# Peptides against a protein of PDB entry 6A30, part 21

Target 1, 150 residues: chain A of PDB entry 6A30
Amino acid sequence: AQDADNVLQPIMDLLDSNLTLFAKICEKTVLKRVLKELWKLVMNTMERTIVLPPLTDQTMIGTLLRKHGKGLEKGRVKLPSHSDGTQMIFNAAKELGQLSKLKDHMVREEAKSLTPKQCAVVELALDTIKQYFHAGGVGLKKTFLEKSPD

## One batch from the design tools (peptide; made by RFdiffusion4, then SolubleMPNN)

Design b1_p11_4_s4 (from b1_p11_4 with K8R)
Fold by OpenDDE base, seed 4:
Structure b1_p11_4_s4 (fold): chain B 150 residues (1-150), chain A 11 residues (1-11)
Amino acid sequence: as target 1 above (150 residues)
Amino acid sequence: SLEERIKRIQE
């Protein structure tokens, strides 16, 4: 449980920051699309976090997320004019894209088969994240979360 | 929680 929490916390912090922003600027339909993209991002991040580094490098993902998250300085969310909202979405998408680039830069160390312990952590983390994204039915559909190829 | 935040956003 603690290992799962350690993996989830940086992801949750990222999601929390981004969701707060998206909630303010996005229409409901757009928000759902954003949530789907965030889901994919989370799944990809978890895969890397659990598969590639031993759980000890909490600092690296946190630092990477924090370094990229520093651009989300508490700038007074002036209700962005339509232009500012687009730029914020673009910046968020760029941050998401940088996380995708993190995919390319994380050296494919040989996909070492997850140890049973790592598998258990992944399963627990996935269940927790699915629950959060479902959000009692107001978030993403269970069917989407379960059928996600990610 | 993230769940609570998503709920608030979707309401």
Scores: peptide ipSAE 0.062, ipTM 0.642, DockQ to the pose 0.355; fails the geometry check
Fold by OpenDDE base, seed 2:
Structure b1_p11_4_s4 (fold): chain B 150 residues (1-150), chain A 11 residues (1-11)
Amino acid sequence: as target 1 above (150 residues)
Amino acid sequence: SLEERIKRIQE
């Protein structure tokens, strides 16, 4: 449980920050698309984070969060004018793109078979994330979450 | 919780 929490916490922090931003900027239909993309990103990141030694991934996710988190100072996000919203979406997309690139850099290490312990952590983490994205039925459909390549 | 945030967004 603690190992799962250690893996999930950085991801959850990233999700919380991005979802808060997207919630403010995106219409409901756009938000659903963003949630689907975030789901894919999280699934891909988890697979890599669990396969990689825990120490390197926390530092990389932490470094990514730290480098980009400095810009999200608590400034009263005035409803950005249309221009500011577009830039924020672009920045968020760029961040997601960078996460995808980071993913590509991490994947170059041969996917070693997960140990049974790592598999258990992944399963717990996946269940938690599925519950999170389902959000009591308000978020993504269970069928979508289950059919996604686990 | 993220669930509560998503609920608020969907509203």
Scores: peptide ipSAE 0.051, ipTM 0.617, DockQ to the pose 0.314; fails the geometry check
Fold by OpenDDE base, seed 1:
Structure b1_p11_4_s4 (fold): chain B 150 residues (1-150), chain A 11 residues (1-11)
Amino acid sequence: as target 1 above (150 residues)
Amino acid sequence: SLEERIKRIQE
């Protein structure tokens, strides 16, 4: 449980910050699309975090999240005007795009079989993330989350 | 809790 929390916490912090922003600035259909992209990103990040040695990954995800998170100074997010909202979405999309580029630099280490401990962490993490993205029925549909190829 | 976090996103 603690290991799962350690893996999830950075991801959840990223999601909380971004989803709060997106929920405010996006209409429902756009928000769903953003959630789908974030779901894919989270699944890919989690897969890499679990497959890669735990010690190096926490630092890499932490460093990656820190490098991308440093730009969001807790400045009083003035309700961005529609123009500001678009720019924020654009910036967020750019940041997400940069995260996708990181995907190309992470050496596909061969899919090592997960240890039983790693499997347990993955299962717990997946359940938590699915619940998070489902968001009590407001987020992504359970059927989508369960059938996701990611 | 996860529920509280979800609630905050829904508000």
Scores: peptide ipSAE 0.034, ipTM 0.611, DockQ to the pose 0.545
Fold by OpenDDE base, seed 3:
Structure b1_p11_4_s4 (fold): chain B 150 residues (1-150), chain A 11 residues (1-11)
Amino acid sequence: as target 1 above (150 residues)
Amino acid sequence: SLEERIKRIQE
């Protein structure tokens, strides 16, 4: 449980920060699309964090998150103009596309069989994240979360 | 909670 919390806490902090921003900017349909992309990002990040030794991934997650977060300087939350929000979504989608390509490169390395302990952590983390993204029914549909490659 | 935040967004 503690290991799962340690992995999830940085992701949750990022999600909370980004969702606050998206809540102000996005219409319902756009928000659903953003949530789907965030789900993919979280799943890919979690897979890497659990499969790859923790040392490189905190920096990569941190760097990926910082590259997205460096645009959030402490300055006055200027309501990003409609154009700024669209550009942020486009950049996020582009980075997600690059992450997908990286997954294809990593899958070629022998799928190191997750240890039973790692599998248990993944299952617990996945359940927690699914509950988080479902958000009592107002978030993503359960069918989408279940069809995502678990 | 995230649920409350998402609910407020949808509102």
Scores: peptide ipSAE 0.056, ipTM 0.626, DockQ to the pose 0.241; fails the geometry check

Design b1_p11_5_s1 (from b1_p11_5, 4 letters changed)
Fold by OpenDDE base, seed 4:
Structure b1_p11_5_s1 (fold): chain B 150 residues (1-150), chain A 11 residues (1-11)
Amino acid sequence: as target 1 above (150 residues)
Amino acid sequence: DELAKKLEEVK
């Protein structure tokens, strides 16, 4: 349980921060698409974090976020004019596209066999994340979450 | 669920 929480907490903090932003700027249909891409990202990140030594990934996620977070100056949330919202969606889509490229790099890493302990952590983490993304039925469909590649 | 709250805010 604790090992799973240690893996999940950084991911959840990231998700919560980004989803708060996306929820404000995206319509429901766009948000659902974003959630699907975030799900894929989380699955890939979790796989890396469990298979790779934990020290490198906090810095990579943090660095990826820090490179993108420098645009979030504490400026007054001006209600984005319709034009500003479109640019933010475009930027967010571009960022998601870069995350998709990260997926292509991950597929090339040799599938290291997980130890039984790592498998147990992954299973627990997956259940927690599935519940999070399902969000009591208002999030992603359970059938979509269950069809995610292990 | 924190995600549920955020999604309800968008509805």
Scores: peptide ipSAE 0.122, ipTM 0.726, DockQ to the pose 0.111
Fold by OpenDDE base, seed 2:
Structure b1_p11_5_s1 (fold): chain B 150 residues (1-150), chain A 11 residues (1-11)
Amino acid sequence: as target 1 above (150 residues)
Amino acid sequence: DELAKKLEEVK
């Protein structure tokens, strides 16, 4: 439980911050697409964090998310004028596009077999995140979350 | 629950 919380907490804090912004600026269909891309990012980030030594986990999630999120924090929440909302969506889409390129950089790490302890942490973390993204049925569909590459 | 609340605000 504690190891899963250590992996999840930095991810959840980032998700909550970004989703608050996206919920304000995105139409429902756009928001669902953003959620799908965030889901992919979270899955990839979790895989790296759990495979890496425990000492680097919080710093590495924080650094990965900060390296990719440093584009987002400079957005002073001005009340979105129609132009500001479009620019924020464009910036968010550009950031998500850069996160997709992060997948290409990840392909080079050899699939190290997880230890039984790491597997248990992954399973617990995955269940928690699946529930979060499903959001009682108003979020992503269960079938989409279950078809994500384990 | 937090995501559900945010998604309901967009509906």
Scores: peptide ipSAE 0.117, ipTM 0.721, DockQ to the pose 0.110
Fold by OpenDDE base, seed 5:
Structure b1_p11_5_s1 (fold): chain B 150 residues (1-150), chain A 11 residues (1-11)
Amino acid sequence: as target 1 above (150 residues)
Amino acid sequence: DELAKKLEEVK
């Protein structure tokens, strides 16, 4: 439980911060598309986080988040004019695109066989994130979440 | 569900 929380908390904090912004500025169809890309990103991040040694994870997620999180200063969200909302979506899409490129640059470390403890952490983390993205049926469809490479 | 609340605010 505690190990799963340590992996999930940084991811959930990122998701909560970004989804609050996206929910305010995106139309429903755009928001669903963003949620699908975030789901893929989260799955790829979790796979790396659980397969990689636990010590590098907080720093790697923290460094990824810190390199990309500089755009969300605590500043009073002045609802940007129609032009500024488009720029915020473009910046968020650019940040997501940079995270995708990071996938290509991160050396596929040898997939060490997961220990039974690591498998249990993965299962708990996946269930929690699936529930989060499903959002009581208003988020992503269960069929989409289940087709993700588990 | 925090995501559900955020999505309801959009509706």
Scores: peptide ipSAE 0.109, ipTM 0.716, DockQ to the pose 0.116
Fold by OpenDDE base, seed 1:
Structure b1_p11_5_s1 (fold): chain B 150 residues (1-150), chain A 11 residues (1-11)
Amino acid sequence: as target 1 above (150 residues)
Amino acid sequence: DELAKKLEEVK
């Protein structure tokens, strides 16, 4: 439980911050597409965070996520004009893109078989994050979440 | 629940 929380908390903090912004500036179809890309990114990040012990340090994930999130804290949310919305999407997409680049740096370590402990953490984390992305039925469809490569 | 709330605000 605690290990799953340690993996999920930084991800949830990032999601909560970014989705709050996206929910305000994105049309529904765009938001749904963003959620699908976020799901893929979260799954990849979570898998690697659990598989790679050196990255389980909240400081590294937190620093990676925080380096991207700190740009968001200072701005008193003036309702961005339509022009500002595009820039905010671009900045958020850039942040997501950097998380994707973290993917490329970590791909090189061969997928070692997860220990039973790591498997249990992954399963718990997956159930939690699937529930989050499903959002009581208003988010992503269960069929999409289940068919995604776990 | 937080995501649900945010998504309902967009609907």
Scores: peptide ipSAE 0.114, ipTM 0.717, DockQ to the pose 0.115

Design b1_p11_5_s2 (from b1_p11_5, 4 letters changed)
Fold by OpenDDE base, seed 5:
Structure b1_p11_5_s2 (fold): chain B 150 residues (1-150), chain A 11 residues (1-11)
Amino acid sequence: as target 1 above (150 residues)
Amino acid sequence: DELAEKLAKVR
């Protein structure tokens, strides 16, 4: 449980900040497409974070998040004018594009066999993320989350 | 979850 929370917390904090913004700015059809791409990205990142040695990934995700997190000031989200909303979406899309580049850099480490402990952490983490993306039925469809390559 | 509540308010 604690190990799963430690792996998920940086990803969840990023998702909460970006999805809150997207939920306010995006039309329902655009939001669903963004959620599907984020789901694929999170699944690929989580698979790598758990299959790769736990010591390198907290620092890489933390370093990527720290390098990009300087733009989300805790400031009162004044709904920016139509021009400023486009710039926020562009900045969030740029951050997501950098997570996709992280995908290309992390493919080169040897997939070590998961220990039984790591498998239990993966299962708990997957259930938590599935619940999060389902969001009580307002997010992604349960059937889409279940058909994701686990 | 806080996100589920926020998403429910957008509907």
Scores: peptide ipSAE 0.022, ipTM 0.605, DockQ to the pose 0.126
Fold by OpenDDE base, seed 4:
Structure b1_p11_5_s2 (fold): chain B 150 residues (1-150), chain A 11 residues (1-11)
Amino acid sequence: as target 1 above (150 residues)
Amino acid sequence: DELAEKLAKVR
């Protein structure tokens, strides 16, 4: 449990921050599409974080989070004018696109077979993430989360 | 849970 929480917490903090923004600015159909792309991103990130040596990825996720966290100064969220919301979506999409490009630069180190401990952490992490993305039935459908090839 | 609540409000 604690090992799964340590892996998930940085991802969840990122997701909560971004999804809170997206929930405010996106129409339901757009939000659903964003959730699907975030699901793929989380699955790929989790696989890399657990399969790759644990010491390098916490610093990378933490560095990615710290680069993004510096833009959320305590500025009074004036309801963005229609222009500001579009720019925030564009910036968030650009940032998600950079996370996708990080996939191309991570050399496929030989996928070491997961240890039984790593498998247990992955299972707990997957259940937590599935529950999160399902969001009490307002998020992604369970059938989508279960049939995901990721 | 907070996110689920926020997503529920988007319905």
Scores: peptide ipSAE 0.022, ipTM 0.609, DockQ to the pose 0.124
Fold by OpenDDE base, seed 1:
Structure b1_p11_5_s2 (fold): chain B 150 residues (1-150), chain A 11 residues (1-11)
Amino acid sequence: as target 1 above (150 residues)
Amino acid sequence: DELAEKLAKVR
C-alpha cells in the first residue's frame, strides 16, 4: 500500500493539475483523446517505474513531477482568456512531455521478473489509476481500461 | 471527486 502511494502520488498530483485544466478548456472529444494518450503514458511510466528501478529512484521521479505540478497551484485561476488557454495547453503539454522523457530515460529493458512485492504494488497502483481515469463514469470507459494493451 | 465533477460538466 505505502509503496503504491509513493509511486502514485506524484503522478496523481500531475494528473489532477493537468486534467483539471484540460476539463476546463478542452472540448469533450479533445479531452477524451488527451485522456487516452495520458492513460498510455501513465501505464508505460508506471510499468517502468515499478519494474526497472530500485524503489529509491521513485523519489527522484516524484521530485521531478512535483516540481512541475507546484508551478500551477499559485496562480489565482482567472478564467483564461482564449489567448491564455493556448499557453496553458502548451504548459500542460510540456509537463506531459517531461513524463514522456522520463519514460525514455527508464528504457533499459532489463526483462527482470517482478518480485511478489512488486506485483502487489503494480496491482494496487493499476486498480487505483483505473478508478481515477474512470472518474465515477465520466472519464474513460471501464472496457477501454480493462482491454488496454498498455 | 472534484475532477469527476469537472469532467461531468464537460460531458
Scores: peptide ipSAE 0.029, ipTM 0.616, DockQ to the pose 0.118
Fold by OpenDDE base, seed 2:
Structure b1_p11_5_s2 (fold): chain B 150 residues (1-150), chain A 11 residues (1-11)
Amino acid sequence: as target 1 above (150 residues)
Amino acid sequence: DELAEKLAKVR
């Protein structure tokens, strides 16, 4: 439980901040697409966080999320003018695109077999994230979350 | 959940 929470907390803090913004500025159809891309990103980030040594990855993810999140923290709730909303969506899409480029740089790491402890942390983390993204039925469909490549 | 409520309002 505690190990899963330590892995999830930095991801959840980023997600809560970004999804709160996206829920305000995005139309429903755009929001669903953003949620799907965030889901893919979270799955890839979580896989790396658990497979790589815990100390370096929490710091790298925390630093990556903090380097990217420092651009978002100064966006305290100004009512979205049509121009500000478009620029925020563009910046958020650019941040997501940069996190997608992080996928391309790390494709080179061999699929190391997870230890039984790592597997248990992944399973607990996955269930928590699936529940979060499902959001009582208002978020992503269960069938989409279950068909994501394990 | 605050997120669920926000997502429900977008619906």
Scores: peptide ipSAE 0.026, ipTM 0.606, DockQ to the pose 0.116

Design b1_p11_5_s3 (from b1_p11_5, 4 letters changed)
Fold by OpenDDE base, seed 5:
Order: sequence, then C-alpha cells, then structure tokens
Structure b1_p11_5_s3 (fold): chain B 150 residues (1-150), chain A 11 residues (1-11)
Amino acid sequence: as target 1 above (150 residues)
Amino acid sequence: DELEKKLKEVR
C-alpha cells in the first residue's frame, strides 16, 4: 500500500493539476484524446518507477515534472479571451508533445524481473490508475484501459 | 474521484 502511494502521489498531483486546465479548455473529443496520451505517459512513467531502484523514483518523476511543469505557474487562470484559450491549448499540446518525445528518449532499461513485492505494487497501482482514468464511466473506456500491456 | 467530479462539471 505505502509503496504504491509513493509511486502514485506524484503522478496524481500532475494529473490533477493538468486535467483541471484541460477540462476547462478542451471539447469532449479533444479531452478524450488528451486523456489517452496522459494514460500512455502514466503507464510508461509507472513502469519505469517500479522497475528502477527506489532511489530514482522521486528524482525521475521530479525531473519529468520539472521539465514539463514550468508552464503551469499558479497564475489566476483568467477566463481566456478567444486568443488566450488558443495559446493555452497550444502550450498544453506543446507540453504533451515534449512528453511524447521524452518517451522516445526513454531508453528502456533492461526489464529486470520484478520481485513479488514489486508485482503487488504494480497491480495495486494499475487498479487505482484504471479507476481514476475510468472516472465512473465519464473518462476512458474500461476496454481501452485493460489493453495496456500489463 | 476527482477526475469524475471535474469531468461532470464540464458536461
């Protein structure tokens, strides 16, 4: 439980911060596409965080967050005029594009066999994240979440 | 869930 919470908390903080913005500025169809890309990012980040030694978990997530989190300063989101909304979507899309490029630079470290403890943490973390992204049926489809390579 | 709440507010 505690190990899963330690992996999930930084991811959830990132998701909650960005999804609040995306929910306000995106149409439903765009929001679903954004959620799918965020799901892929979360799966990749979680896989790395669990496979990597515990000492790198916060540093890697923190480095990922620090590289991409510079755009969400606590600036009072003025209701974007038509021009400001386009710029916010462009900035958010640019950040997501940088996260996708980061996936290509993420050398898959040799998949060391997960210990039984690491497997239990992965299962608990995956269940929690699947529930989060499903969001009582208003988020991503359950079938899409289940197709992620476990 | 916080995401469910946020997504319901957008509908």
Scores: peptide ipSAE 0.107, ipTM 0.727, DockQ to the pose 0.119
Fold by OpenDDE base, seed 2:
Structure b1_p11_5_s3 (fold): chain B 150 residues (1-150), chain A 11 residues (1-11)
Amino acid sequence: as target 1 above (150 residues)
Amino acid sequence: DELEKKLKEVR
């Protein structure tokens, strides 16, 4: 439980921060597409965090978050004018696109068999994230979350 | 619950 929470908490904090912004600037159809890409990102990040030794995990999540987070100063988000919202969506889409390319580079590491402990942490983390993204049925469809190549 | 709340507000 606590190991899964330690892996999930940084991801959830990022998701909550970004989803607040996306919910304000995106239409419902765009938001669903963003949620699907965030789901893929979370799955890939979680896989990396659990497969890599614990010492790299905080730094890699922190560096992935910090390399992409350099643009989000805590400034009072004035409702972006139509131009600023489009640029933020474009930047977010570009960041998601770079993360998808990073997937193609990392698929080359041979899937080292997870230890039984790592598998249990992954299962618990997956269930928590699936529940979060399902959001009582207003988020992603359960069938989409289950068909994700776990 | 927080995501649910945000997604309900967008509806």
Scores: peptide ipSAE 0.113, ipTM 0.731, DockQ to the pose 0.114
Fold by OpenDDE base, seed 1:
Structure b1_p11_5_s3 (fold): chain B 150 residues (1-150), chain A 11 residues (1-11)
Amino acid sequence: as target 1 above (150 residues)
Amino acid sequence: DELEKKLKEVR
């Protein structure tokens, strides 16, 4: 449990920060698209975090997420004009598009069989994130979250 | 859920 919370907390903090901004500036249909892209980012980050050497340090997950989020942190909360919000979404989508290319450069690191402990942490983390993104039915559909290649 | 709260506020 504690190990899963240590992995999840930096992800949740990033998600809450970004989603608070996007919820204010995005129309509902745009927000749903942003949520889908954030879901992909989180899944890819978790996959890497678990397959890569045990991130014993919360700082490493925060650094990985911050490396992908660094394009967003430069903005002093100026109320973005509709144009600025569109540019932020475009930049986030461009970074996610680069992550899709990084999927091709994800060397098939030999599927190092996760230890049973790592598997349990992953499952708990995935369930928590699925519940978060589902948001009592106002977020992403369960069918989308379950059919995502995990 | 904080996301649920935020998404409800936008509706």
Scores: peptide ipSAE 0.101, ipTM 0.723, DockQ to the pose 0.119
Fold by OpenDDE base, seed 4:
Structure b1_p11_5_s3 (fold): chain B 150 residues (1-150), chain A 11 residues (1-11)
Amino acid sequence: as target 1 above (150 residues)
Amino acid sequence: DELEKKLKEVR
């Protein structure tokens, strides 16, 4: 439990911050695409964090996610006029495009067989994140979350 | 629950 919380908390803090912004600026269909890419990012980040013990530092998950989220500078959320909204969607889409490229740059390091402890942490973390992304049926579909190859 | 709340506020 505690090990899963240590992995999840930095991810959830970042997701909450970014999703609040995306929810305000994105149309529903765009937001669903954002959620799908964030799901992939979270899965990949969890896999790395659990498989690579030295990276459990909260600073590194935050830094990995912040390095990919660097386009989300604390620019004062001015309610986007129609022009600013398009640029933010473009920047968000560009960031999501960079996240999709991260999938290609995730060299499948040899699937080191997770220890039974690591498997239990992954399972607990995956269940929590699936529930989060499903968001009572407003978020991603259960079928998508369950069939994700990530 | 927090994501659900945020997504409901946008709907």
Scores: peptide ipSAE 0.110, ipTM 0.729, DockQ to the pose 0.118

Design b1_p11_5_s4 (from b1_p11_5, 7 letters changed)
Fold by OpenDDE base, seed 4:
Structure b1_p11_5_s4 (fold): chain B 150 residues (1-150), chain A 11 residues (1-11)
Amino acid sequence: as target 1 above (150 residues)
Amino acid sequence: DELAKQLEKVR
């Protein structure tokens, strides 16, 4: 449980922060597509975090978060003009597109067999994240979450 | 739960 929480908490904090933004700027149909891509990202990130030695991934998640956090200069919250929302969606889509390229790089690393402990942590983490993305039935469909390669 | 709250706001 605690090991799964340690893996999940940084991911959940990132998701909650981004979803709050996306919920404000996206239509429901677009938001569902974003959620599907975020699901894939979370699965890939979780796989890396558990399979790779812990020392590198806090730095990678922190570096990804820190690269995104530097864009939050204290610039006056101008109500996003319709143009700014489109550019934010385009940038977010471009970043999600770069994350899809990350999938092609992951297939090439030798799949080190997870230890039984790591498998148990992954299973618990997966169940928790599946419940999060399902969101009591208003989020992603259970059938979509279950068809994701484990 | 937080995702559910955000999705409810978009409805």
Scores: peptide ipSAE 0.229, ipTM 0.807, DockQ to the pose 0.110
Fold by OpenDDE base, seed 1:
Structure b1_p11_5_s4 (fold): chain B 150 residues (1-150), chain A 11 residues (1-11)
Amino acid sequence: as target 1 above (150 residues)
Amino acid sequence: DELAKQLEKVR
């Protein structure tokens, strides 16, 4: 439980901050596409965090996520004009694109079999994140979350 | 819950 929380908390904090912004600036159709890409991002980030022991430092997840999030200084977010919303979507898509390239680098590292403890943490984390993205049925479809490569 | 709340505002 605690190990799953340590993996999930930085991801959830990022998701809550970014989804709040995207919900304000995106139309429903665009937001749904962003959610699908964020789902893939989260799955890839979780897999790396749990499989790679050296990346368990909260600072590295925080830095991977913060290197992508560094455009949000704590400054009073003046609602960006419609033009700034497009730039934010483009930046988010570019960030997601960099993580898709990161997937190609992962497929070549030998799939070290997860320890039973790591498997249990992954399962718990996946269930929690699936519930989050489903959002009581208003988020992503359950069938999409279940068909995503676990 | 927070995602649901944000998505409900966009609907």
Scores: peptide ipSAE 0.211, ipTM 0.794, DockQ to the pose 0.112
Fold by OpenDDE base, seed 5:
Structure b1_p11_5_s4 (fold): chain B 150 residues (1-150), chain A 11 residues (1-11)
Amino acid sequence: as target 1 above (150 residues)
Amino acid sequence: DELAKQLEKVR
């Protein structure tokens, strides 16, 4: 439980911060597309965090996500004027586009055989994230979340 | 669920 929370908490904090902004600036159809791309990013980040050595500090998840999320400084969310909202969506889309390129630059380090402890952490983390993205049925469909390469 | 609360505001 605690090990799964340590992996999830940095991801959840980032998601909550970004989704609060996206919910304000995006229409429902755009938001669903953003959620699908965020799901893929979270799955890839979680796989790396659990499969790569136990010393992947909360700082590495935060740094991987921050290197790709440079558009969300903690700055006072001025309600973007119509021009600023478009710029924020464009920056967010550019960041998501850089994350898709990260998949091509992801050297699949040889997946070391997961220990039984790591498997239990993965299962708990996956369940928690699936529930988060499902959001009581208003988020992503269960069928989409289950068909994602786990 | 924080995501649910944000999605409800968009509806």
Scores: peptide ipSAE 0.202, ipTM 0.790, DockQ to the pose 0.112
Fold by OpenDDE base, seed 2:
Structure b1_p11_5_s4 (fold): chain B 150 residues (1-150), chain A 11 residues (1-11)
Amino acid sequence: as target 1 above (150 residues)
Amino acid sequence: DELAKQLEKVR
């Protein structure tokens, strides 16, 4: 449980922070597409975070969050003007793209078979994040979440 | 769930 929470919490904090923004700037069909891409990103990030030795994970996610989180602290909810919404989508896409570039730097570690402990952490983390993205049936469909290559 | 609350607001 605690190991899964340590992996998920930084991802969930990032998601919760950005979802409030996405819900304001996206219409429902665009938001569902964004959620599908976020789901893929979360799955790819979890797979790597659990396969990598513990020393790199908090530092990499924390450094990514710390480098980008400095832009979000100005808590004045101005209604995004049309220009601000496009820049926010671009910044969110850039953050997603930097998580994808983190993909390119980490592609070199061999697909080492997960240890039984790592598998148990992945399973618990996957169930938690599937429930989050399903959101009591108003989010992504269970059939979409289950068809992701587990 | 925070996601559920945000998705309900977009409806």
Scores: peptide ipSAE 0.234, ipTM 0.813, DockQ to the pose 0.110

